Peptides against a protein of PDB entry 6IDX. Designs and how they scored, part 155

Target 1, 380 residues: chain A of PDB entry 6IDX
Amino acid sequence: KELAKLSADVTFATEFINMDGIIVLTRLVESGTKLLSHYSEMLAFTLTAFLELMDHGIVSWDMVSITFIKQIAGYVSQPMVDVSILQRSLAILESMVLNSQSLYQKIAEEITVGQLISHLQVSNQEIQTYAIALINALFLKAPEDKRQDMANAFAQKHLRSIILNHVIRGNRPIKTEMAHQLYVLQVLTFNLLEERMMTKMDPNDQAQRDIIFELRRIAFDAESDPSNAPGSGTEKRKAMYTKDYKMLGFTNHINPAMDFTQTPPGMLALDNMLYLAKVHQDTYIRIVLENSSREDKHECPFGRSAIELTKMLCEILQVGELPNEGRNDYHPMFFTHDRAFEELFGICIQLLNKTWKEMRATAEDFNKVMQVVREQITRA

## One batch from the design tools (peptide; made by RFdiffusion4, then SolubleMPNN)

Design b2_p18_2_s4 (from b2_p18_2, 9 letters changed)
Fold by OpenDDE base, seed 4:
Structure b2_p18_2_s4 (fold): chain B 380 residues (1-380), chain A 18 residues (1-18)
Amino acid sequence: as target 1 above (380 residues)
Amino acid sequence: MFELRKRRQERAAREAAA
């Protein structure tokens, strides 16, 4: 107990470390010997002292043994561990993950996100916070190939549901630290969009062009009786498609692929449009047809609007930016949907379409509409 | 504890983005 308290002092820590004090503490954990009276209390203070000593940054985290890691991971994975030990163990693992890539690899082998989920289903908000913090650390330090897997694990309805029901909708006010960890989780998840946001469409890629064609098909051919086979002429077909792409509100009616060459938002805008068209087909068709049938110059250009809205959402959500220590703002909707960004896009595109109508906007008012929509989204 | 963790997370985020 006294050691744990004194270990917070840098002078004491320096002297104790110079005396190989950390090695002694690690060996106590490694031994796992439950034979001592008050073992749990002693262990809790040992782990506290270890954390406080290591927090001074005097000793590398790489000094810890695999046996130590396994013991700490064991305290997190085993049921009925003392809460004080669990808290410190989560904190140690977080620190290990954050400070050492080699330790991250070892910890990622010993602990699953599924095991950490169990620590979210508790009334202790500190345990919940440390569990999310460790999840965030694992997510942050995951190699790029594994980040998507972790994101998919977060996209697991179960984890999101648990966070939503036990943390966000819990009967307790969310503390600043928890709000920060939820913010971090949101940022890390939205940062996975960065690749698509920065991916330019290749106008020569047939598969990408087929997506644009699919958007046209869903909008205009889905209700068309198959009997109106578009006339066989390749030129008439091209002219028809140019008209359709104009009706879809693309800036480049001849080659809509050119509208997706700007990064941001690049291919992410096309992904959002396709998601809307497939998942919310009725909403998509309604938005497109309501504006495509207008001859009054008050048509909302869907394609252009979708691209600029995607860009604006990326700006608002700060996609690609690192989590800021001072921020604790998160969107609860992020925890309600598997495809939260695409769903947000679907809500916001409807808001944009509504706002466009209300303003009686023309193409000249486009930037003004986008500004109003930005203000509406940021105030919500 | 928490303040130190925030700084570590930011540092770790910078190192992961580099």
Scores: peptide ipSAE 0.063, ipTM 0.766, DockQ to the pose 0.930
Fold by OpenDDE base, seed 2:
Structure b2_p18_2_s4 (fold): chain B 380 residues (1-380), chain A 18 residues (1-18)
Amino acid sequence: as target 1 above (380 residues)
Amino acid sequence: MFELRKRRQERAAREAAA
C-alpha cells in the first residue's frame, strides 16, 4: 500500500527502479502465489505500484515477460470477482498495447473483444471505461489491414449494441472519462473513411462511371429495367444524360466524374450519394426531383451540395486526425447505426435542402448556405 | 488511475502522430 503511494513520486520511483524493484513486483505477479495472507489486496497494490512506476517512462514496457502478460490477461479473461485487480489489469493491458507493438501482438492473441464486452455489461462505470479504453488501444494499434476487419466484425456490432444499452442508455450519468473513450472510439472508426475521402475518381473507370449512371437511373428512370444498360449511347442519349446530370446538380454536368476528382472528399461523396439513393430512395428522389422541377433559380444543386457536405462532415468529424485528449463529445447515432456516417450524411443533406429553401437561396448563395448548415450541424 | 491513463494516451497519440 505504501509502495503504491510512493511509486507516484519520481524520486522514489527512480531509486526503486535502480534497485530492481520492478523486477520484484513482476515476479510477485508471475508467481501467482496465493499462500500470502491478503493475497488479493497485496496483488492490487502490487499492480498499482507497477503502473505508477512504469508511468515514469524510466523502464521500457518490453521488459515484461510472457508469463506476466498471461497472468494479467488471465485476470481479465476469467470471471473475476475482484474489481480492484480487474481494473488494474485492464489498465496494464491498455498501457502495454499503447507503448509496445510487440506487446500488442501478444495481447491480441490472449484476449478477444468478446471477453472485453463482458466487462461492459456491469454496473461499474470505471470497469466499463477501462474495458473501452483497452478496446480503443487495440483498435489504434491494430495493423491498418486489420482495422477495417475489426470495424466490420460481429464483435464490433455487438460492442456498439452493448455500449448503447449499458453505457449510453444506462441510468447513470456518463462521466468525463467514459465520454472521452466513446469519443476516441468514434474518431478511430471515422478515420477508416480517410482512404475513400482521399481516393480520386478515375473518369475513365467504367465501373465508377456506372455508379454515377445508377444515381441518374434511380432519380429519373425508376421504372426502367436495369438490363437496358445503354451500350454505346448515341449522341442523343449523351445529350439526354447531360440534362439529367444538370438536374442532379453536378458542377460538371457533361462529365460528373470530374466532380469527384478533388480530394477531399473524393469517392466518399459518391459512396454517400449511392447509399442515400439505395437505402433512402424516397428521400433521394424527393430531393432531386423537387429541385429539378424548379425554374426560379432557387434549385439546390444536389450533386455539388452532396460533395461539399461530405467534405464539411469530414472536417467537422476531423477524419484522419488522431483523438484529442481534451474532447469528450460523441454522437449516440454512431452506436445506433452500422453505417453511421452515411446516415449522418442523409440527415444533413435534408437539413441543407431545407435551409436552402428557407433562405430562398440561389447558386450565388451556396457558400452562405453551407456556412449556416455548418453552424446548425455543430450546434446539434 | 485515470490521470495516469490520460498521460499514457496523450503520449501514445503523440507517438502515433509522429
Scores: peptide ipSAE 0.055, ipTM 0.752, DockQ to the pose 0.539; fails the geometry check
Fold by OpenDDE base, seed 1:
Structure b2_p18_2_s4 (fold): chain B 380 residues (1-380), chain A 18 residues (1-18)
Amino acid sequence: as target 1 above (380 residues)
Amino acid sequence: MFELRKRRQERAAREAAA
């Protein structure tokens, strides 16, 4: 107990480390022997002292043995561990993951996200916070090839549902530390969109062009049996499609693929449009058709608006940026849906369309509408 | 404890982005 308090002092820590005191603490953990009277209390203070000593940055985290890692991971994976030991073990694992890539690999083999989910179903918000912090650390340090797998595991309805029900909708106010970890988790998940945001459309890729054609089909051919595509000449079809792409509000009516060559938002805008068209088809068709029949110059250009809105949302959500210290602003919607970004886009595009009508905007007012919409989104 | 962790998380994030 006294050692744990003194270990917070850098002078004491330096002297204690110079006497190989940290090696003694690690050996106590490695022994795993529950035979001592007051073992749980002693272990909790040992783990506290170890954390405080390591936080001075005098000793490399790589000094820890595999046996030590397994013991700490064991305290997190076992169902009946003292809360004080569990809390400190989660904190040690988080610190190990953050400070060493070699320790990350070892910990990622010993602990699953599923085991950490069990620690979110408790009434102790500190345990919940440390569990999310460890998930965030594992996500942050995951190599690029595994980052999508971690995201998919995270995108599993189970983790989001548990966070939503036990943390966000819990009977207790969310502390600043928990709010920060929820923010970090949101940022790390939205950063997976960076690749798509920076992917340029290839105007020569037929598969990508077929997506744009599908957007046209859903908007204008929804009532036409796909079997009755009249075999009318290729030129009349091209001219018809150019008109349809104009009604869809693309900037390039001849080749809408060119509108997706700018990064950001690149292909991410097309992904959002396709999601809206497939998942919220009635909303998509309504937005497009309300603007396609107007001769009054008050048509909202859907294609252009969708691209610029996607870019704006990426800027607001800081896609591709690292989580900032001191931020604690998170969107609860992120935890309500698996495709939260696309759902946010679907809400915001309706808001944009509404705002366009309310302002009686023309194409010249486009930037003004986008500014008003930005203010509305950032205040919500 | 939490503030020290934030600094470590930011440092780790910078190293992961580099």
Scores: peptide ipSAE 0.052, ipTM 0.762, DockQ to the pose 0.827; fails the geometry check
Fold by OpenDDE base, seed 3:
Structure b2_p18_2_s4 (fold): chain B 380 residues (1-380), chain A 18 residues (1-18)
Amino acid sequence: as target 1 above (380 residues)
Amino acid sequence: MFELRKRRQERAAREAAA
């Protein structure tokens, strides 16, 4: 107990480390000897002292043995562990993951996200916070090939549902630290969109062009009997498509693919448009047709608006940026939907279309509408 | 304990973006 308290002092820590004190503490954990009547309390203080000592950054985390890692991981994976030991074990694992890639690899083999999820289902918000913090650490340090798997594990309706039901909708106010960990989780998840945000459309890629054509088909051909596609020559078809792409509100009516060559938002804008068209088809068709039937220059250009809105949302959500230490702002909607960004886009594009109508905007007012919409989104 | 976590997460994030 005294050691744990003193270990927070850098002067004491330096002297104790110079005396191989950390080695003694690690050996106590490694021994696993439950022979002492106060073993759990002693272990909790030992783990506290270890964590405080290591936190000074005097000793490398790579000094710890695999046996030590397995013992700590064992305390997290076992269902009947003292809360005090569990808390410290989660904190130690988090620190190991954050400070050493070699320890990350070992820990990722010993602990599953599923085991950490069990610690979210408890009423103790501190345990929940440490569990999410460890999840965030694992996510942050995951190699790129495994980040998508972790994201898919977060995309597992189960983890989000548990966070939503046991943390966000819990009977207790969310503490600042939990809010920070939820923010970090949100940022790390949205950073997976960076690749698509920075992917330029290839105007010559037929598969990507087929997506744009599918957007046209969903908007204009959904009610037309496929039998009456006039077999008219390739040029008449191109001219018809140019009209349709103008009605869709693309900037380049001849080759809409050119509108997706700018990064950001690149292909992410097309992904959002396709998601809206497939998942919220009625909303998509309504927005497109309401504006396509207008001859009064008050048409909202859907294609241009979708691209600029996607870019704006990436800026607001800081896609590709690292989580900031001082921020605790998270969006609960992130935990309610599998495709939260695309759903946010779907809400915001409706808001944009509404705002455009209310302002009686023309194409010249486009930037002014976008500014108003930005203010509306950032205040919500 | 939590303040030190913040610095570690930011540092780890910077190292993961580099």
Scores: peptide ipSAE 0.057, ipTM 0.762, DockQ to the pose 0.888; fails the geometry check

Design b2_p18_3_s1 (from b2_p18_3, 12 letters changed)
Fold by OpenDDE base, seed 5:
Structure b2_p18_3_s1 (fold): chain B 380 residues (1-380), chain A 18 residues (1-18)
Amino acid sequence: as target 1 above (380 residues)
Amino acid sequence: MFKKRAQRMEAAAREAAS
């Protein structure tokens, strides 16, 4: 107990470390011996002292044995562990993952996100916070190939549902630290969009061009019986497509692929447009057709608007930015849906279309509309 | 405890982005 208090002092920590004190603490954990009176209390103080000592950065985290890691992981994976031991064990594992790639690899083999989910179902917000913090650490330190798997595990309706129901909608106010961990989880999840945001469309890629053609088909051919497309010559068809791409509101209505060569938002804008067209088809068709039938210069250019909105959402959500310590602003919506970014886009594009109509905007007002929409999104 | 952890998270984030 006194050791755990004194371990927060750097002078004491230095002297204690010089006396091999950390090695003694690690051996106490490694032994796993429950023979001592008040074992749980002793272990809780041992883990506290260990963590406070290591937090001085005097000793490398790589000094810990695999046996130590397994014991700490055991305290997280075993049922009926004392809450005080569990809390400290989660904190130690997080610290190990953050400070050492070699320890990350070992811990990622011993602990699954599924095991950490059980610690989110408790009423103790500190345990929940440390569990999310460990998930965030594992996500941050994961190799790029495994980040998508972790995101898919987060996209698992189960983890998001548990966070939503037991943390966000819990009977207790969200503390600043929990809000920070939810923010971090959100940032790490959105950073997976960075690749698509920075991917330029290749105007010569037929598969990517077929997506743009599919957007046209969904907007304009959805009511046309496929039987009545007369065999009118290839040139009339090209001229028809140019008109359709103009009605879709592309800046380059001759070659819409050129609108997706700018990064950000690159291909991510096309992904959002395709998602809207497939998942919210009625909304998509309505937005396109309402603007395609206008001859009054008050048409909202859907294609341009979708691109600039995607870019704006990336800026608002700080896609590609690292999580900051001082930030605790998370959006509960991102825990409600698997495709939360695309759903947010679908809400915001409707807001943009509404705002455009309310402002009686023309193409010259485009930047003003986008500014008003930005303010509306950031206040919501 | 938490403040030192936050600093470690930012440091680890910088290392993971480098």
Scores: peptide ipSAE 0.056, ipTM 0.761, DockQ to the pose 0.841; fails the geometry check
Fold by OpenDDE base, seed 3:
Structure b2_p18_3_s1 (fold): chain B 380 residues (1-380), chain A 18 residues (1-18)
Amino acid sequence: as target 1 above (380 residues)
Amino acid sequence: MFKKRAQRMEAAAREAAS
């Protein structure tokens, strides 16, 4: 107990480490010897002292043995562990994951996200916070090839539902530390959009052009079988498509692919448009047809609006930025849907279309409408 | 505990972006 308090002092920590004191603490954990009276209390203070000592950055985290890692992982994976031991074990695992890629690999083999989810289904917010923080550490340190798997594990309706029901909708105020971990999880998930945000459309890629054609088909030919692949369309078909792309509100109505060559938002805007068209087809068709039937200068250009809105949402959500220690702002909607960004886009594009109508906007008012919409989104 | 932890996460994030 006294050691755990003194270990927060850098002078004491330096002297204790110089006396190989940290090695003694690691050996106590490695031994697993439950023979002592008050073992759980002693272990909790040992883990506290170990963590406080390591937090001075004097000793490398790579000094820990595989036996130590297995003991700490065991305290997280075993049911009915003392809450004080569990809390410290989660914090130690997080620190090991953050400070060492070699420890990340070993820990990722010893624990599952499913085991960490079980620690979210508790009334203790500190346990929940450290469980999410360990998930965030594992997500952050995951190699790029596995990062999508971690995102898919998070996109598991189960983890989102558990966070939503047991953390966000809990009968207790969310503390600053939990709000920060929810923010971090949001940032790490939205950063997966960065690749698509920075991907330019290739105007010569037929598969990408076929997506734009599918947007046209869904809007104007909803009853037509997709099996009519646009063969080498006659000049009359090209002229028809130019009209349809103008009605869709693309800036380049001759070659809409050119509107997606600017990054950001690149292909991410096309992904959002396609998601809206496929998942919220009635909403998409309504927005397009309401504006396409207007012969007045008050038509809301859907294509241009969708691109600029996607860019605006990326700016608001800081897509591609690293999590900041001073930030605690998270969006509860992020936990309600697996494709939360695309759902947010679908809400915001309806808001934009409404705001455009209310302002009686023309193409000259476009930037003014976007500014009003930005203020509406950031105040919501 | 939490301040040093936040700094470690920010440092690890910078390393993951490098």
Scores: peptide ipSAE 0.046, ipTM 0.753, DockQ to the pose 0.830
Fold by OpenDDE base, seed 4:
Structure b2_p18_3_s1 (fold): chain B 380 residues (1-380), chain A 18 residues (1-18)
Amino acid sequence: as target 1 above (380 residues)
Amino acid sequence: MFKKRAQRMEAAAREAAS
């Protein structure tokens, strides 16, 4: 108890470390010997002292044994562990993951996100916070392949649902630290969009061109079976498609693929457009046809608007940026849907289309409309 | 780091008072 308190002092920590005190604490954890009277209390103070000592950064986290890691992971993965031990164990695991890639690898073998989700179903917000913090640490330190797997896993759907229902919609006010961890989780998840945001369209890739053609088909030929998509269209059909791409509001109506060669937002804009067209088909068709039927120069160019809106959303959400320790702003919508970014795009493109109409905008007003829309999105 | 340390210290202090 006294050691745990004194371990917060840097002078004491330095002296205690010089006496190999941390090694003694680690051995107490490694022993796992439940034979001592007041074992749980002793262990809780041992873990506190260990964590406080290590937080001074005097000793490398790589000094810990695999036996120590397994014991700490065991306190998180096993049922019916003392809450005080669980809390400290989560905090230690988080610190290990953040400070050492070698420890991350070992910890990622011993614990699953599914096990950590169980600690979110409790009324203790501190346990919930440390569980999310550890998930965030694992997500941050995971290699790209594993990060994508973590994001796509059923565990993430379940995680979002549990966070939404037990944290965000919970009966308790969200503390600043929980809000920070929710912000971090949001940032780390949106950073998975960076690859697509930085992917240029290849104008020679037929599969990518077929997506643009599919956008045209859905907008103008919704009753036509895609199997009847005429093959190599005659020049007259090419001219017809050029008109359709103009009506879709592409900047390059001759070769719309060129509009997606700029990064950001690259292919991410096309992904959003395709998602809107497939998942919210009626909304997509409405937006396109409302603007394609106008001849009064007040047409909202859907293609250009979708690209610039995608870019704007990436800027607002800071896609590709590391989470800042000072921020705690998160979007609850992120936890309501698996494709939250694409759904946000679908809401914002409708807002843009509305704002364009309200402003009676022309193509010359495009940047002004985008500024107004940015302000609307950032205030919501 | 510092906020987490402060929270751990506060939690440990509450348990130490209890």
Scores: peptide ipSAE 0.030, ipTM 0.631, DockQ to the pose 0.038
Fold by OpenDDE base, seed 1:
Structure b2_p18_3_s1 (fold): chain B 380 residues (1-380), chain A 18 residues (1-18)
Amino acid sequence: as target 1 above (380 residues)
Amino acid sequence: MFKKRAQRMEAAAREAAS
């Protein structure tokens, strides 16, 4: 108890560490000896002292044994553990994962995100916060291949549902630290879009060109059977498609693939457009036809708008950036949908189209419309 | 880091008062 208080002082910590005091604390944890009177209280203070001592950065986290890691992971993975021990064990594991890649690998073998989800279904917001913090640490330190697997996993969908129902929609005010961890989880989730955001379209890739052709088909040929392979088009069909791509509002209406060669937003803009066209087909067709039927200079260029909006959303959501320790702004909507970014795009493209009409904008006003839309999105 | 330290200290202080 007294050691845990004194361990917060850097002078005491330095002297205690020089006396091999951390080694003594680690051995107490490694022994696992439940036979001691007041073992749970003693262990809780031991873990507090250990964590406070290690937070001074005097000793490397790599000094801990595999036995120590297994004991701490055991306190998190077991269903019936003292709340005080659980909280400290989550905090220790988070610190281990953040400070050492070698410890990350060992911890990732001992615990699963599924085990951590159980700690979100409790009424204790501090336990929930440390559980999300550990999930965030594991997500941050995961290699890129494993991050994508974690994102697509049932565990991530389940995690979002549990966070929504037990944290965000809970009857308790969200504390600043929980809001920060939700923000971090949001940022790390959106960073999975970075690959697509930085992927340039290849104008020579037929499969990618077929997606653009599918956007045209959905907008203008919705009743026509997809069996008409685009490859056999006479010069009249090529001229027809150029008109259709102009009505879709592509900057390069001769070769729309060129509009997706800039990164950001690269292929992510095309993914958003295709999602809108397939999942929200009526909304997509309405937006395109409302602008394609205009013979005035007040048409909203959908293709250009979709690309610049995708880029703007990436900037607002800080896609590819590390989480900022000072921020706690999270969007509850990102926990409500599996495809939350694409759904946000679908809402924002409707807002853009509305704002364009209200402003009676022309192509010359494009940047002004985008500024107004940015302000509207950032205030919502 | 500092917020986590503060939370751990607050938790230890609550346990020290109980």
Scores: peptide ipSAE 0.031, ipTM 0.635, DockQ to the pose 0.037; fails the geometry check

